# Ledger of designs, part 202: peptides against a protein of PDB entry 2AZE

Target 1, 148 residues: chain A of PDB entry 2AZE
Amino acid sequence: AQECQNLEVERQRRLERIKQKQSQLQELILQQIAFKNLVQRNRHAEQQASRPPPPNSVIHLPFIIVNTSKKTVIDCSISNDKFEYLFNFDNTFEIHDDIEVLKRMGMACGLESGSCSAEDLKMARSLVPKALEPYVTEMAQGTVGGVF
Target 2, 101 residues: chain B of PDB entry 2AZE
Amino acid sequence: GRLEGLTQDLRQLQESEQQLDHLMNICTTQLRLLSEDTDSQRLAYVTCQDLRSIADPAEQMVMVIKAPPETQLQAVDSSENFQISLKSKQGPIDVFLCPEE

## One batch from the design tools (peptide; made by RFdiffusion4, then SolubleMPNN)

Design b1_p28_2_s3 (from b1_p28_2, 15 letters changed)
Fold by OpenDDE base, seed 3:
Structure b1_p28_2_s3 (fold): chain B 148 residues (1-148), chain C 101 residues (1-101), chain A 28 residues (1-28)
Amino acid sequence: as target 1 above (148 residues)
Amino acid sequence: as target 2 above (101 residues)
Amino acid sequence: FIAKYNVTVTHKDGSTENYDFIPKIVMK
């Protein structure tokens, strides 16, 4: 009886851990797709332009963005060595990492929301190793969630 | 019996977790390869146009932060205002605005 | 590519959350 109870506790713990790892894997897949897609886009763009963009016209990863209304009053304090910044906002703001930006740019092919076209799915699959393709398909269908 | 059933379930879950770990290792390997590839590094950028596409430049200001690894970011919601504190130990932090075109 | 950060989010009620990455942060 006690042994069965212990195993049931262990079962639940493992299920929860697997669920967490599934989420982590999905994020890793999205990152991979987004990065590769971004690189491909830029490569193509530079080829078409027959030149790289001006150095000051691009932002290399990694980066963070903060967006707020233009009407928001922002007070900024910066240390002399620029090691410390303090911003005060009088209204709502948002902070996003580069991955979130890439997702919103469509670099993850809409896979992050499970809403991708056939072409988007094809692109997504092409940007991952074959071993990951089935999982990408499941993500697109919204069928990821069970233990496999 | 109950014990046998639970034991079998645990074995199956172990195999499932191992499969997940394997897939995750594949992903991390790919990401590492991307980060180590010079050409990929060179091409891993966004433009101001990209940023404007995700935040309406007519209504919103977009600030870009380039911070070294392990930079501390504190976001504080107070009754008086909202705060962002950035503290780097590895080097200077660069902050600039994405201009409206 | 992947950057690591030390992130602390403090809410109005004083509760805090810690991350080693930048989560989606929206303060209203």
Scores: peptide ipSAE 0.435, ipTM 0.899, DockQ to the pose 0.903
Fold by OpenDDE base, seed 4:
Structure b1_p28_2_s3 (fold): chain B 148 residues (1-148), chain C 101 residues (1-101), chain A 28 residues (1-28)
Amino acid sequence: as target 1 above (148 residues)
Amino acid sequence: as target 2 above (101 residues)
Amino acid sequence: FIAKYNVTVTHKDGSTENYDFIPKIVMK
């Protein structure tokens, strides 16, 4: 009985660890897809335009986005060496990393929300190594919760 | 029996975790390769138009922050105001606004 | 491509969350 209890504790511990790793893997997959898709999009766009975009018109990764109403009053203090910033907002604001921006742009093909069209899923699969394709499919179907 | 079932479950879970680890290694390798590819780095950018798609600069101010790795970010929700503190140890932080069109 | 940050989010009640990445932060 005690042995079984010990094994059940271990089972639960492993299940939790697997769940955590599943989440981490999903995020890694989304990042990979988003990055590759972004690069692909931009490559195609530059080819169509026959030139790179103006340097001051693009923002290279990595970056952080802060957005707020134009009516928001922002006070900013900056150190002389620009190593330190302090912003004060009098209203609601949002902070996003570059990956979140890419997701909202659709660079992750809607895989992040399990809202993939057939074409989106095809694109997502094409942007990962073969070994990851089954997992991408599971993500799209919302079936990742199962044990391999 | 119960013991046999649990033992079998643990073996299966071990195999599943090993598979996950393998897949994660593949992912991290791919991401590393992307980060090391000069062409990919050059093409890893968004435009102001892209940012407008997530937050319209006509209605919202969009601030872009370029911060070195390991930059410390503190977001504070106080009763008085909201704050963002940035502290870098590896270089200067650049902040700019997306131009309004 | 992956940038890591040291992030601390302090809520109105004084509770804090720590991250090695930037989560979606909405303060209102």
Scores: peptide ipSAE 0.433, ipTM 0.896, DockQ to the pose 0.900
Fold by OpenDDE base, seed 5:
Structure b1_p28_2_s3 (fold): chain B 148 residues (1-148), chain C 101 residues (1-101), chain A 28 residues (1-28)
Amino acid sequence: as target 1 above (148 residues)
Amino acid sequence: as target 2 above (101 residues)
Amino acid sequence: FIAKYNVTVTHKDGSTENYDFIPKIVMK
């Protein structure tokens, strides 16, 4: 029936929207965990050292990294006010944001790949509000994708 | 029947989406609080040592870019070369190399 | 310290992708 067909179309639309929001939520959770874990790490390190690190030895968020072979030839043009940069590379390069760096550092506790140890999962849960803990558990188990 | 089943599904999906929205709001709020907390801002940093663990400068050149929010980035894959274009509207862009250990 | 960007990635075939964040970009 036409009525049922219309409802099925609506159902599919809602399912797709939910799927998109699930992906967004997962990323937000990973960011939260990574940021809080980073802050916690640095706080502990500074407490142990009884002083902050030298200002020029650290890179505050946000940042971007570009990596390429040391053999890559890079041409750079910079505007006088440094508002504009142009880089030309003669070989392969990669661009990563700070979140990707934090993930690779293990700041997201391996949750991004569902490869959390028991201790990693415990840490991840401790860094989110209580309401988000069940979702963190689902992410770790790889069971995200269902409907609540 | 089929109609009743679909109607029930739609109601359940609506509830599920509302729950997702709620969780997203909680998470967004937490991130905002982090960005507004002075102590968190001070401690939100990595070191060159951290970056070396990601991409070893002995083998890879690691360039760090500090760009203001809303900076425009264009990455172009050309048959002749690869290009990155940065254009800021809110201030100067700072670029530096991560030194080797 | 959560930043947003206006990102455009142009591929060899001329196709473009737009983002309000920096995805993992690999060009080779």
Scores: peptide ipSAE 0.432, ipTM 0.900, DockQ to the pose 0.899
Fold by OpenDDE base, seed 1:
Structure b1_p28_2_s3 (fold): chain B 148 residues (1-148), chain C 101 residues (1-101), chain A 28 residues (1-28)
Amino acid sequence: as target 1 above (148 residues)
Amino acid sequence: as target 2 above (101 residues)
Amino acid sequence: FIAKYNVTVTHKDGSTENYDFIPKIVMK
């Protein structure tokens, strides 16, 4: 009947919305873990060194990374006020955000790829509120995707 | 019947979504707390050494871009070359290279 | 910590993608 058809449409819409929210939640969790882990690492390092790093030696979040071969010819034009930049590359380049960098650094404990060791999972769990721990476990096991 | 089954499914999906919303709220709250904590802000940094682990400057040029929020970034793939355009409305953009070790 | 950007990626075929964040972008 038409009523059942309408409910099926709604069901599909809700399923898609839930799927999107699951992806968003996973990314938020990864960001939280990565940020807290980074801060923890740096705090410990500075305590051991008994001094902060030189200001010009660190890059604070947020930032963007562009990488290309050293052989790539790059033409750059900059506005006088530095509000506008134009780069031309004669070869392949990559752009990454800070979160991607943190993930590659291992700050997300391998949770992003489902490659968490027992130690990694323990660290990840310690960096989130208790309510999020079960979801972190599911992410590590690759069991996220179902409906509660 | 099918109607009853669908109705039950929708109720269950609603409960699942509510649980997700709750977890997302917890997570976003934690991120806000981090962003508002001065000590966390001070310690939220990477080093050139960290970046070398991502892309070694011995073989790759690593460019760092510090841009204000809402900066426009356009990446264009053309037949002749590739292009990145940056346009900020909130302040100057800072670009620098990570040196080799 | 979370920064948002207005990102437009234009592919060789002329197609475009828009984001409010910076995804992984590889052009080759």
Scores: peptide ipSAE 0.433, ipTM 0.896, DockQ to the pose 0.911

Design b1_p28_2_s4 (from b1_p28_2, 15 letters changed)
Fold by OpenDDE base, seed 3:
Structure b1_p28_2_s4 (fold): chain B 148 residues (1-148), chain C 101 residues (1-101), chain A 28 residues (1-28)
Amino acid sequence: as target 1 above (148 residues)
Amino acid sequence: as target 2 above (101 residues)
Amino acid sequence: FTAKYHVTVTHKDGSTEEYDYIPHIVMK
């Protein structure tokens, strides 16, 4: 009886760990798709323009975005060496990392929300190794979560 | 019996986890290859137009932060105001608005 | 591509959350 109880505890522990790894894998897949799609987009754009964009017109990864109303009063203090910043906002603001920005740009093909069109899914599949294609399909269908 | 069933379940879960680990390794390898590729590094950028698509430029201000690895970010919600504190140990932090703004 | 951060979020009630990445943070 005690042995079975111990194994049941271990079973639950492993199930939870698998669930966590599934979430991590999904995020990694989304990052891969987003990055490759971004690079592909920019390569194509530069080829069409026959030149790279002006240096001051682009923001290379990684970056952080803070957005707030233009009416928000922001007080900022910066150390002499620029190692420290302090911002005070009198109204609502949001912080986003670069991955979230890429997702909102559609670079993950809507896979993050399971809202892929047929063409989006085709693109997503084309941006991952063959071994990951089945998982991409499951993500698009919202069927991820089972233990295989 | 129950013991045999649980033992079998644990073996199957182990195999499932190993499969996940394998897929994750594939993903991390691909990401590493991207990060190490010079051309990919050069092309890994967004434009101000991209950022404007995320936040309505008519209503929102967008501030960009370029922070070194391991930078400390503290976001504080107080009754008086909201605060962001940035502290880097590996170099200067660059904060700017999109030039087109 | 990816960056590591040390993030601390402090809420109005004084509760704190810590992350090694930047989650979607909304202060209002």
Scores: peptide ipSAE 0.495, ipTM 0.907, DockQ to the pose 0.924
Fold by OpenDDE base, seed 1:
Structure b1_p28_2_s4 (fold): chain B 148 residues (1-148), chain C 101 residues (1-101), chain A 28 residues (1-28)
Amino acid sequence: as target 1 above (148 residues)
Amino acid sequence: as target 2 above (101 residues)
Amino acid sequence: FTAKYHVTVTHKDGSTEEYDYIPHIVMK
């Protein structure tokens, strides 16, 4: 009947919403792991060096990366107040955010790509609250999905 | 029947979504705590060596953009060239090149 | 740590994509 049809529509809506939230949660977990791991790495490095790095030698989050061939011709226009930039490229370029950079650095322990070793998984688990550890395990195993 | 089955499914989905919401709240809380910790903020950085490991400046030009929140970024693929447009309303944008090793 | 952006990607065919974050963008 019409009521059943309405409920089926709602069911599909909820399923889709849950799927979206699962993706969002996974991304949040990866961000948390990546950030904490980065901070931990840098803390240890500074302790070993017995000093912070020079201020102009590091790039604090957040940031954006644009990479292109060194042969690419780039024309840049900048407003007087530096509020606006316009770049023109004559060749291929890529844009990455800081999170992607951290992932590629291995800061997310390979959890994002299913390449999480036992040691990586141990690290990942140690960087999240207890309540999230089971979910991290499921992410590593690729078993996250559907209804739980 | 069909109605009862659908009703039960919706209840189960609601419980699942509530569980997800709870976990997401935990995550957002942790991220907030990180953002509020000044030491963590100080240590939240990458080096030029890190960027070289991602895109070697010896082979690729690496441009770093420090843009305020809510900055508008437009990437356009035209028939003539490629474009990046940046527009900020909260402050100046800083752009610099990552040097080679 | 994280920042929000308003991202618009316009492809050569005129199609557009919008994001509140910066996805991995490749123009070629």
Scores: peptide ipSAE 0.497, ipTM 0.907, DockQ to the pose 0.928
Fold by OpenDDE base, seed 5:
Structure b1_p28_2_s4 (fold): chain B 148 residues (1-148), chain C 101 residues (1-101), chain A 28 residues (1-28)
Amino acid sequence: as target 1 above (148 residues)
Amino acid sequence: as target 2 above (101 residues)
Amino acid sequence: FTAKYHVTVTHKDGSTEEYDYIPHIVMK
């Protein structure tokens, strides 16, 4: 009985670790899809325009976005070397990383929310190695959560 | 028996975790390849138009932060105000506003 | 273009969260 109990504890520990790794893998897949899709989009756009966009018109990854109401008063102090910034906001603000921005742009093909069309899913699959395609399919179906 | 069943479960879980590790390794490798590819680096950008599409500067002020790796960010919700503190170790931080169209 | 950060979020009640990436943060 005690031996069985010990194994059950170990089983639960492993299940939790697997669950965490599944979450990490899903995020990695979304990042890969988003990045590759972004690069592909921009490559195509530049080819169509026959030139790259003006350098000051683009924001290269990585970046962070802070958004707040236009009415928000922001006080900012900056060190002379620009190594330190301090912002004070008198109202609500939000912070987003570049990955979240890409997701909202649709670069992850809606896979992040399990809301992807057949075309979106096809695109997503085309942007990952073959070994990851089954997992992408499971993500789209919302069937990720079990063990392999 | 119960013991045999649990032992088998643990073996199966080990195999599952090994599969996950393999897939994660593949994915990490792909991301590394992207980060090391010069053409991918050049093309990994968004535009102000992209940002306007998800956060309209007509209604929201959008501030863009370009911070070096390992930058420390502290977001503080105090009773008096809200704060963002940025501290870089590797170089200057660039901050600019995304213009509205 | 993958980035690492050291993020600390301090809530109104004084509780803190730490991340090595930037989660979606809302202060209100």
Scores: peptide ipSAE 0.495, ipTM 0.908, DockQ to the pose 0.911
Fold by OpenDDE base, seed 4:
Structure b1_p28_2_s4 (fold): chain B 148 residues (1-148), chain C 101 residues (1-101), chain A 28 residues (1-28)
Amino acid sequence: as target 1 above (148 residues)
Amino acid sequence: as target 2 above (101 residues)
Amino acid sequence: FTAKYHVTVTHKDGSTEEYDYIPHIVMK
C-alpha cells in the first residue's frame, strides 16, 4: 500500500513535469514556425519588389511594443546614457513581445489557438522538422499528448 | 494489480518525457540555427503595416522598444497611474514611435 | 531571435509576478 502510494506521488510529479515540458515545447514550436514563416514572407516580398525595404521602414527582431490610446498621456524619463527609462501612463496600455506580434500577424498559422485551416496546418508542418510534424498536428487538433 | 499498473504508467511516462526532451532539443537546435543564419536575421523583421494590423496607429500610439538582452522591465499598476520601467545592463535602450504613415 | 528579459509585473493589489520573458501585459 505504501509502495503504491509512493508510486502515485511519483506519477503525479512526472505528469506535472510532462505538462510543463509540453507547454514549453508548444511555445518553441510556435516560435520556430512564426520565425520561419516571417522570414519566408519577407523573402518573398523582397523578391517581388526586387529590393529590400528601406532600412528605416522595418523593425528587426527582437523588439517590444507598447500600445495605448493616442489620448493617453505618457510621461517619460530617460537617463543620460539611455540605460534606464521610466514611463508613466494615465490610461490603459498593453505590452507585447515580438513573438506575440508574430502570432497575431498569423505567422504561427493559427496553431497557437488550435484554429488553423488545412492550408494553415500544411504551412505549419512544412516549417518544422519531420520529427515535430506529429506534434504540430496534435496542436492543431487540440489533442496534445497522443503522440507519446 | 495496482502496483503493476502504476509501474507500467511510470514506464510510459518516462518514455513520454524522453520523447519530449528529444523534441525540445530539436526545436532549440532549429531556433539556434535560425539565429545564426545571417540571411534569416536580415529577414526577421516586421513593418509598420504589420504593426498597424495589431494596433492601428490611427487609433493607437505604438511605441517600439529595442532593448538589449537581459533588460529589466517592470510594469506597475499603481493607484495613480500605470508605469513601465526599463533598465538595461548591456547597453542603451532605443525607443521610438511607429509612424502613422 | 528571441530575447530574454527580466520582467516584473506589479498588480494594483500589490501582488507581483516575475517572468524571464514578456507576457502579454495589459494594464487597465
Scores: peptide ipSAE 0.499, ipTM 0.908, DockQ to the pose 0.914

Design b1_p28_3_s1 (from b1_p28_3, 13 letters changed)
Fold by OpenDDE base, seed 1:
Structure b1_p28_3_s1 (fold): chain B 148 residues (1-148), chain C 101 residues (1-101), chain A 28 residues (1-28)
Amino acid sequence: as target 1 above (148 residues)
Amino acid sequence: as target 2 above (101 residues)
Amino acid sequence: SVKTYVGTIEADLFAKLKGIELPLVLKK
């Protein structure tokens, strides 16, 4: 019947919404783990060095990075108030966000790939509230996606 | 019947979504707490060494952009013109390179 | 051909570029 068809459409809609939220939750978890792990790393490093790093040697979150060949010629135009920038490149470039940088640094414990070592998984679990630990485990196993 | 089955499925999906929302709330709360923690913010940084590890400065240059929220970024991909345009309405934009570059 | 990507930067704990899928890798 038409009613059943409508409900089936709604069912599919809800399934897709849940899938989207699952993706969002996974990203939020990765952000939490990466952030806490980064902070922990830096805290330990500063304790060992007994001093903070030089101000010009660090980049605080949040940030975006642009990378290109060192041979790329870049022309930059900046407004007087620095509200506007225009960069012209004579070659290709890449844009990455900070969370991606942290992932590449291993700050997310490899959880982003769903293939963590036992040690990485242990670290990841330790950086989230207890309620999120089962989900972290599922992420590591690549089993997230089912309806619970 | 079929209608009852579908109705039951939708109720179960709603419960699942509610559980998911709960987990998301927990996670967002944690992130909020981190954003409000001064010490965490002070320690939330990467080094030039970190950037070198992901983009070898022997081959790549890395430019860092720190911009206010709602800053517009436009990238143009053309063999004749590669561009990045930044437009902020909330404040100045900072762009810099690692000193060792 | 010319490809134009337009997004807006959201900044909290992390930066997020809305409107552009990252990483953006331009290729000739």
Scores: peptide ipSAE 0.531, ipTM 0.920, DockQ to the pose 0.835
Fold by OpenDDE base, seed 5:
Structure b1_p28_3_s1 (fold): chain B 148 residues (1-148), chain C 101 residues (1-101), chain A 28 residues (1-28)
Amino acid sequence: as target 1 above (148 residues)
Amino acid sequence: as target 2 above (101 residues)
Amino acid sequence: SVKTYVGTIEADLFAKLKGIELPLVLKK
């Protein structure tokens, strides 16, 4: 009985660890897809324009965004060396990282929400190594989580 | 019996975890390669148009923060005070505004 | 009441905000 109990504890421990790793893997896949898709988009755009965009017109990764109503009053204090910033808002605001931005832009092909069209899924698969394609398919179908 | 079943489960879970580890290594390698590729980094950008699709500057003010790794971020949410504090140890922080269109 | 969220920005390939659940929306 004690042996079985010990194995049950170990089983649960492993299941939890696997679940965590599955989540991490999915995020890594999404990051890879989003990044490669972004690069591909921009490469194509620059080729069509026959030039890169003006440097002050783009923001390179990595970045964070903060948004608030244009009516929000913001007081900003900046240290001389720009190592410290303090923002005071008189209204609500939002903070987003670049990964979320790329996802909302559709760079992850809707894979993050399981809302992939056939074309989206095809794109997603094309942006990962062959070994990851089955997992991408599972993500799109929402079937990730089983033992494999 | 129960013992045999558990033993088998553990073996299967071990194999599954090893497969996950392998896939994660592949992903990590790919991301590292991307981070080291100069051309990819040059092309890894968003435009103000992209940002407007997320939060339209016609209605929302959008700030972009570029900060060094391990920069501390503190956000305060209260009925009266809304605050963001940034503290970097590794270099200067740059803040940009996306202009209204 | 005051709610304080403390985290760090891990900026490599992506800027990953750790210690704070995103998206973070602060409201009155």
Scores: peptide ipSAE 0.444, ipTM 0.903, DockQ to the pose 0.890; fails the geometry check
Fold by OpenDDE base, seed 3:
Structure b1_p28_3_s1 (fold): chain B 148 residues (1-148), chain C 101 residues (1-101), chain A 28 residues (1-28)
Amino acid sequence: as target 1 above (148 residues)
Amino acid sequence: as target 2 above (101 residues)
Amino acid sequence: SVKTYVGTIEADLFAKLKGIELPLVLKK
């Protein structure tokens, strides 16, 4: 019947929406873990050094990075007010966001790829509220995707 | 019947989504608290050593871009041109390299 | 062949580039 068909369409719509939200939640969790882990690392490092790092030696979030071969020739044009930049490269380049950098640094404890050691998982769980711990566990096990 | 089954499924999906929304709210709240904590912000940085660990400066040049919100980034990929264009509407853009570069 | 990617930087706790999926890797 038409009524059942309408409900089936709605069911599929809701399933897709849930799937999208699951992806969003996973990314938010990774951001939280990575950020807290980074802060914790730096706090410890500064305590050990008994001083903060030189101001020009660190890059504060948020940022974007562009990387290319050192052999790549780059021509730069910058407006006087620095509102506009134009870079011309003679070869390929890559653009990465800061969360990607943190992930590659291991700040997300390998949770982004489900490659968590026991210690990584312990760290990840310690960096989220209690309510999020079960979801972190599911992410580590690769079992996220079911309807709960 | 089929109708009753579908109705039940939709109710269950609604509850699942509500639980999901709750978890997302918890997470976004934590992120907001971090953004408002001055000590956390002070410590929210990476070093050139960190960048070297993910992109070896012996082989790669790493450019850091700090731009105001709503800055437009355009990248062009062609045989004739590889280009990045940045256009800010709200203030100056900072682009820099690590000192070792 | 020319490919153009246009995005907008949103800076919150982390940087997000809306309109372009990152990482963006251009190939020659």
Scores: peptide ipSAE 0.544, ipTM 0.922, DockQ to the pose 0.856
Fold by OpenDDE base, seed 4:
Structure b1_p28_3_s1 (fold): chain B 148 residues (1-148), chain C 101 residues (1-101), chain A 28 residues (1-28)
Amino acid sequence: as target 1 above (148 residues)
Amino acid sequence: as target 2 above (101 residues)
Amino acid sequence: SVKTYVGTIEADLFAKLKGIELPLVLKK
């Protein structure tokens, strides 16, 4: 019946929307975990060293990374006010955001790839509010995607 | 029947979405709190050693870019063009280079 | 293959593809 068809269309629409929200939520969770984990690491390190790191030895979030071969020639044009930059490379380059850096550092506990150990999972859970713990568990298991 | 089943499914999906919305709100709230915490922001940094997880400075030039919000980035990486264009709206852009170890 | 990056830096904890300025050498 037409009514059933309409409902099926709506069902599919909702499923897709839910999927999108799931992805967004997962990213938010990863960001939270990575951030808190980074902060904890640095706090601990500074406590052990009994001092903050020297100025200009660290990069604070947020940032992005561009890397290329050391052999790559880079021409840079900068406006007087430094509001505009133009980089020309003679070879390929890569761009990464800060969260990607944190993930590769392991700050997201491997949760981003579902490759977290029991200890990693425990850490991840400890870095989120209680309400998010079940979802973290699902992420670790790779079982996210099922409708509640 | 089919209609009843679909109706029930839609109701369940609605509940699921509401749960997701709730969880997302929790997450965004947490992130806002973190962004507002001065101590956390002070400790939210990486070192050159950390950046090796992306690329080894011994082999790669690693450039760090700090730009104000609303900065526009355009980059092309092709056989014909290799360029990055940046245009800030709120302030100057800073670029850092990780030293070779 | 052609890789194109287009983004705008938002005022969030994390950057979503921000712009570039050259370079201050970081200290070890």
Scores: peptide ipSAE 0.467, ipTM 0.897, DockQ to the pose 0.297; fails the geometry check

